# Peptides against a protein of PDB entry 6B4J: the designs that were tried, part 210

Target 1, 315 residues: chain A of PDB entry 6B4J
Amino acid sequence: DITMQWYQQLQDASMQCVLTFEGLTNSKDSQAKKIKMDLQKAATIPVSQISTIAGSKLKEIFDKIHSLLSGKPVQSGGRSVSVTLNPQGLDFVQYKLAEKFVKQGEEEVASHHEAAFPIAVVASGIWELHPRVGDLILAHLHKKCPYSVPFYPTFKEGMALEDYQRMLGYQVKDSKVEQQDNFLKRMSGMIRLYAAIIQLRWPYGNRQEIHPHGLNHGWRWLAQILNMEPLSDVTATLLFDFLEVCGNALMKQYQVQFWKMLILIKEDYFPRIEAITSSGQMGSFIRLKQFLEKCLQHKDIPVPKGFLTSSFWRS

## One batch from the design tools (peptide; made by RFdiffusion4, then SolubleMPNN)

Design b1_p26_1_s2 (from b1_p26_1, 10 letters changed)
Fold by OpenDDE base, seed 5:
Structure b1_p26_1_s2 (fold): chain B 315 residues (1-315), chain A 26 residues (1-26)
Amino acid sequence: as target 1 above (315 residues)
Amino acid sequence: MEEILRRNELALEEAEKLFKELLEKS
């Protein structure tokens, strides 16, 4: 289908990107290794510095990332670093930057949900100026969290269990599979980051331009999820995460259509989730239930906690 | 820009199609 074709296209593009900078990554030359490490740090450290503290700091981080991607020298680790130091430098930096944004989803956002918004607004702004970074963000996101596509990987005949677990998004190290709670936490973080990206625009950019991956993709994601059989625990968890983060934005964008969708979720889809929910998974189910009931009762989706306000940008 | 626009339009079209189908089934 179209969704799977899109998924595969992004994965192929990501793989091609890796191949383009293979010379840099596989080089045994001391100088090339140094350049690689410097570029990797320059690409990833600014992302790790993103915080909810001050808009001015966020702007500085954005400007630094944009400068790096634009071929300008930036200071990193006390050194001047530029993607021009190696012919494959730009591709490498774009890939590593995109990877780092997704990692912040699975790590930082997973642990601190409010962190989704400052990370997402930077990612969105960079995506607007550097579309390839955006495609790579999607590629990394889809690979780590197939539910962000969404699709549910299936076990194929002859497949190793570990490979199937990895396809589902589980981390498998030394034949030990990740605990379910940690898995869901990481998936939640990535979905929350995605839900934030699709609704946020960098405030210092050209607002006349179309969002590179806007709310229409969120609307599609919901439509696709509802057209699929629910997956135990996963669907309830991620549907809640998504709606909590971008439900308010979707409500404003799609208005009556949004409420029709929400009613459909409650009346038709939610019972299907309930039917596959075990007693040990009631937490995610109850959380989704309470959220839906509250929203329908109040006829409002609250602005998510951590949403960036005008006061944030003045700080 | 054209590709972004196309992708956004396709996403919306697909969403509308899927929701229409879902509403018809309900």
Scores: peptide ipSAE 0.450, ipTM 0.914, DockQ to the pose 0.848
Fold by OpenDDE base, seed 4:
Structure b1_p26_1_s2 (fold): chain B 315 residues (1-315), chain A 26 residues (1-26)
Amino acid sequence: as target 1 above (315 residues)
Amino acid sequence: MEEILRRNELALEEAEKLFKELLEKS
């Protein structure tokens, strides 16, 4: 289908990007290695500095990333760094930057859900100005979290179990598969980051322009998830994560249609989730159930905790 | 920009199709 075609196109573009800067990454030249490391740091450190502390600091980080992507020199590690230092520098930086955004989803957001919003607003703003970074964000996200597409990877004949587990998003190290709780935590972080990206616009950009990957994609994601058989524990977890983060925005955008969807989840989809939920997995199911019941009862989806306010941008 | 718009349109069309199907099944 068109979604899987898009998925494959993004993966292909990502792979081609890697091939493009392979000369930089595989260089044995000491100067090239230094440039690579400087570019990698310049691309990733600003993202790691994103926090909920102050809007002014967030703006500085954004400006630094944008400057780097625009071919301007930036200060990193006490050095002046520019993508122009190597012909493959821009491709490399775009790839590493996108990778880092997704990594912040699976690590920082996974542990601190409110961190999704400052990371997402920067990612969205950069995506608006640098569409290739956005495509690479999606490519990285889809690869690490196929549920963000969404699709369920299939076990193919002759495939090693470990490879299948990796395709599902599990980390496998030394023939040991990641624990389910850690897996779900990482997936949750990435879904929450995605849910934040699709609803946020950088406030200092041209807001008259369309969101490069907006709520329509969130609406599609929900529609596709609901059209799929639920996965044990995974569906209940990620559906909750998604709705908690962007449910309010979807409610405002789609209004009556949103509530019809919510009722459909409660009345028709919940029994399907319950049917595949073991006693040890009831936590995720109950959490989703309680959330939806509360929302339906109050006829409101709360603004998510950590949502950036006007006061944040004045700080 | 054109590609972004196209992707957004396709996403909406697919969503509408899928939700219509879901509502018909309910």
Scores: peptide ipSAE 0.431, ipTM 0.910, DockQ to the pose 0.803
Fold by OpenDDE base, seed 2:
Structure b1_p26_1_s2 (fold): chain B 315 residues (1-315), chain A 26 residues (1-26)
Amino acid sequence: as target 1 above (315 residues)
Amino acid sequence: MEEILRRNELALEEAEKLFKELLEKS
């Protein structure tokens, strides 16, 4: 399976990255610890500042992140910070930056769906200029949300239940598994972020360049999901999230093929989802149903709420 | 850039294959 091979390659690359900056992270030297903390803040704070308020602010954040990744000094916490302060600084910053983007998916986007777009456009733009950050974003995303690959981790003989739950994307703390609603909320946020990334381009970049991880990957994701047995509540939730965010873009890109796929979802795949949906899970099912029916009836997929307009970039 | 293009092409090919299979089963 080419998809699973790619998944493993990304995980291996991520693991190798961690090993490369282990000296920085495990150092007992006070100066190294200070550098680590400064770099961590410099990498993560700008991402946390991303908002839907103004395009000009978003550009400033982008420029700051790009400057940091380019080896230029940036101001963070009142101090000048550069990845050149430590030989492992760049690897560390790339890893932490990528991790933070995904974390914004599972936290900020999970709570505020419209936040997906400004976060995603920055992530996409940074990915275009710094491909390693993009690979690390995927690695973090895939690890936290295997459904973004997509695949369903399988229980192996001898595996602890908690480890299996973690592989499925659940948080397990003190032998307590995360509640299903919270789990789905986090997964939704990450899928929505991913769906936004694959369609958005940083408007101030070279538009002649190909998207580093564009709609083709979204189309593949959708094809793979439909080729898998539905998972109770999860499939209905994430399929809706994905289509709500990037369905319009997919429609424009794939046109007739998109509509054939949507009909296939409604006529073939949707009944399979229904068959495994319990009465307590009807919420996600009904949302997907209503979305599909509306889209097919109107022969249109609406532009998602929060999509960045020209007006946003002029602010 | 070459690797990105290759990955994008592979993704599209895989998608087309999967959708073809799905449509044939339906």
Scores: peptide ipSAE 0.437, ipTM 0.912, DockQ to the pose 0.824
Fold by OpenDDE base, seed 3:
Structure b1_p26_1_s2 (fold): chain B 315 residues (1-315), chain A 26 residues (1-26)
Amino acid sequence: as target 1 above (315 residues)
Amino acid sequence: MEEILRRNELALEEAEKLFKELLEKS
């Protein structure tokens, strides 16, 4: 399977990246430890500062991240920091930056859905200029949320239950598995971030270039989800999240084909979701139902709340 | 850039294949 081969290639690349900067991360040298911490802060703090407040602030954050990845010195924690401070500095920063983007999906977007758009537009813009960061974003995303591939991890003989739960995307701490509501919340955030990334372009870049991971990947994701058996609660939740965020963009891009797909979801796939939905999972089911019915009735997918407007970029 | 283009093309081809199959089964 081409998708699974790509998944494995991304995971292998991510693993190789970790091995490449292992010298930096495992160093006992005081100076190396200091450099590591400075680089980690320089990579992650700008991402945490992304907000919906002003386009000008978002541009400043983007420029800082791009400068860091370009080998230029940046100010972080009151110090000048550069990836050139260590031979493994660039690999380390790219990895930590990508990890942080996915973490913002997992945490910030999970709690505030509108945050997906400013985070995604920065991620998309950085991906255009630094393709390796994009590959690492996918690697981190796929590892934390296999449903973003999509695939359902299988239990293998001899596997510990906790390891299987982690493969499914659950957090397991002190032999306690994460509550289902928290799990779904995190998965939702990551899917929403992904759905935003595939449709957004950094407005100050060269728009003549092709999106490095555009709507075609979203269309593929949707096709693959529909070709899979639904998973209880998960499918209804994430399908809604995906369509709410990028449904409007998909509608504009694929037009008649999009509507044929949406009808297929409502008439064929949705009953299959219903058949596996328990009384305790009716919330996600009802949300998806209402969304599909409204969209089909109005023959329109609304622009998602929080979508960045021209007014945002002028602020 | 060539790798990105290749991945985009493969994604579209796979999507078209899958949707065709789904529509034929519906």
Scores: peptide ipSAE 0.456, ipTM 0.916, DockQ to the pose 0.796

Design b1_p26_1_s3 (from b1_p26_1, 12 letters changed)
Fold by OpenDDE base, seed 5:
Structure b1_p26_1_s3 (fold): chain B 315 residues (1-315), chain A 26 residues (1-26)
Amino acid sequence: as target 1 above (315 residues)
Amino acid sequence: QEKIRQENELALQEAEKLFQKLLEKS
């Protein structure tokens, strides 16, 4: 399976990245530890500062992240920090930055869906300038949310239940599995972030260049989902999340083909979802159904709430 | 990185074929 090969290659690249900076992360040297912490903060704090409030602040954050990745010194925690402080600094920062973007998906976006757009536009812009960060974003995303690939992990004979749960994306701590609602919220946040990334371009970059991971990947994701048997609750939830965030963009890009796809979902795929949906899971199914029916009736997909406008960039 | 790109491109092509088949059924 080519999709699984792609998945595995990204995971391998991520693992190789970790191996490259093991010297930094495992060092017991006081100076190395200090550098590690400074770099980690420099990589992650700016991402946490991303907000929906002002475009000017977002630009400042972007510039800071880009400067850091470019080997320039940046101020972090009252200190001058640079990836050049350690030979493994750049790899470490790229990894931690990518990880943080995905974490913002599973945490911030999960709780505040509108946060997807400012985070995504920064991620997209950084990805354009630093492709390795983009690959690592995908690696982190795919590992935490296999449904973003998409694939549904299967239980293998002899596998521990906890390992299977983790493969499915559940957090398992002290032999306690994450509650289903929290799990779905995190998955939703990550899918929404992904759906935002693939449609957004950093407005201050060279927009003449092709998006490094654009809407064609959204089209791919939908195609793959429709070719798979639905998973109870998960498929309906994430399909809604995805379409709510990037459906408008897909509509504009693919036009008639997009509408044919929506009709296909309604007529052919919904019965398959319904067949595996229990009474307690009807909420996600109904939400998706109502969304699709509304869109088909109005012949329009609404611009998602939180979409960045020109006024945002002037602030 | 190049291998990842190539595999991604192949995945995209397969997706396009898949959609074409699905749309033809409708």
Scores: peptide ipSAE 0.283, ipTM 0.846, DockQ to the pose 0.378
Fold by OpenDDE base, seed 4:
Structure b1_p26_1_s3 (fold): chain B 315 residues (1-315), chain A 26 residues (1-26)
Amino acid sequence: as target 1 above (315 residues)
Amino acid sequence: QEKIRQENELALQEAEKLFQKLLEKS
């Protein structure tokens, strides 16, 4: 279908990117190796420094990333680093930067949900200026979290179980599959990051322009999820994560249509989730249920905790 | 990148159709 075509095109672009900078990554030259490491650090360290501390610091991080992507030299590890140091430098940095954003979703956001917003606003702003980074973010996100597309990977004949588990997003190390709770935690982080990206705009950019991957994609995601059979534990978990983060924004954007959708989830989709929910998985289901009931009762979706305020940007 | 954009637009259109169908169920 068209969604899978979109998915595949993004994956193809990502693979082509890797092939493009393979010369840099596979080089045995000591100088090339040094450049690679410097570029990798320059691409990833600023992202790891993103925090909720101050808007001014966030702006500095953004400017540094943008400068790097623009071919300007930046200071990293006490050295001047530029993508111009190698012909494949820009492709490599874009790939690693995008990868790092997604990694922050599966690690930092997974552990600290409020971290989604400062990471997302930087990612959104960079995406606006550097569309290729955005495509690569999606490619990485989709690969690690197929549910962000969304689609459910299928077991194919002759496929190893471990490979199938990896396709589902599980980490498999030494023939040991990741625990379900850790898996869901990582998936939650990535979905929350995605939900934040689609609603946030970098405040120092041209806000008159259309969001490169805006709330319409959130609406798309919900439509596709609701048109799919629920997956045990996963659907309830990620639907909650998504709505908690971007439900308020969707409410404001789609108004009556949004509420109709929530009612549909509560009255029509919930029974389907419940039917596949085991006693050991009731936690995620109950959490989603309580959230939706509260929202419907109050006729309001709360602004998510950690949402960036004007005071943050004046800080 | 243009191909990706085109596929994305088509995906959005499909989503709109899906939502219309869902809303009709309410």
Scores: peptide ipSAE 0.254, ipTM 0.830, DockQ to the pose 0.410
Fold by OpenDDE base, seed 2:
Structure b1_p26_1_s3 (fold): chain B 315 residues (1-315), chain A 26 residues (1-26)
Amino acid sequence: as target 1 above (315 residues)
Amino acid sequence: QEKIRQENELALQEAEKLFQKLLEKS
């Protein structure tokens, strides 16, 4: 399976990255530890500062991240920090930055769906300039949310239940598995972030260039999902999340082909979801149903709430 | 990175084929 090969290559690249900066992360030297912490803060704090408040602030954050990745010194925690402080500094920062973007999907976007857009536009812009960060974003995303690939991990003989649960994306702490609602909330956040990334371009970059991971990947994701058996509650939830965030963009891009796909979802795939939906899971099912029916009736997919407008960039 | 790009392109092509098959069934 080509999709699984792609998945594995990304995971291998991520693993190789970790190995490259192992010297920095495992060092017992006090100076190395200090550098590590400074680099970690420099990589992650700007991402945490991303908000929907003002475009000018978002640009400042972007410029800071780009400067850091470009080997320039940046101010962090009152200190000048540079990836050149350690030979493994760049790899470490790229990894931690990518991890933080995905974590913001998992946490911030999960709680505040509109946060997907400012985070995604920064991630997209950084990805355009630093492709390795993009690959690492995918690697982190795929590992935490296999449904973003998409694939459903299978239970293998001899596998511990907890390990299987983790592969499915559940958090397992002290032999306690995460509640389903919390799990779906985190998965939703990550899918929404992904759906935003594939459609957004940093407005201050060279927009004539092809998106490094654009809407064609959204089309791929849908194709793969529709070629898979639905998973109870998960498929209905994430399909809704995905279409709510990037459905409008897909509609504009693929036009008639998009609508044919949407009809296929409603007429063929949706009944399959219904067949596996229990009475206790009707919430996600009904949301998807209402969304599909409304879109087909109006022959329009609404622009998602939180989509960045020209007024945002002028602020 | 080039290998990842190539695999990604192949995955996109496969997805397009899958979509066409799905649309033909409808």
Scores: peptide ipSAE 0.278, ipTM 0.843, DockQ to the pose 0.431
Fold by OpenDDE base, seed 3:
Structure b1_p26_1_s3 (fold): chain B 315 residues (1-315), chain A 26 residues (1-26)
Amino acid sequence: as target 1 above (315 residues)
Amino acid sequence: QEKIRQENELALQEAEKLFQKLLEKS
């Protein structure tokens, strides 16, 4: 399967990256440990500072991340930090930065859906300038949320139940599996972030270039989801999340084809979701139903709440 | 990275084929 090959190649690249900077991460040298921590903070703190407060602040954050990735010194924790402080510094920073973007989807976007857009536009802009960061974002995203590929991990003979649960995206701590509501919340955040990334371009870049991972990947995601059997609760939840965030953009891009797909979802795929939905999972089912019905009735997909406007960039 | 790009392109082509099949079914 071509999609699974793509998935595996991204995972292999991520693993190779980890091996590349293993010398830095496993060093017992005091100076190396200090450098590692400084680089980790420099890579992750700016991402955590992303907010919807002002476009000017977002630009400052972007510039700081870009400077770091470009080998320039940046101020972090009161110190000057550069990836040139260690031969594995750049690989390490790219990996940790990508990991942090996905983590913000998992945590911040999960709790505040509107946060998807400022995080995504920075991620998209950085991806455009630093393709390796983009590949690593996908690798981290796919590992934490296989539904973003999409595929459903299968139980293999001899596999421990906990390992299977982790493959499905659940957190397992002290032999206790994560509650379903928390699991879905995290998956929702990551899908929403992904849906935002594929439609947004950094406004201060060369917009004449093709998006490195654009809406065509959203179209791919939908096509693949619709060719898979629905998974209880998960499919209804994530399909809603995806369409709410990027449905408007897909509508504008694909026009008649988009509406044909939406009708197919409502008339063919949705009944299949209904057939596997239990009484305890009606929340996600009803949300998707209402969304589809409203969109088809009004012949419009609303612009998602939190979408960045020109006013934001002037602030 | 080039290998990843090639596989991504193939995945997109496959998705288009799948979508066309779905449209024919509808």
Scores: peptide ipSAE 0.286, ipTM 0.846, DockQ to the pose 0.407

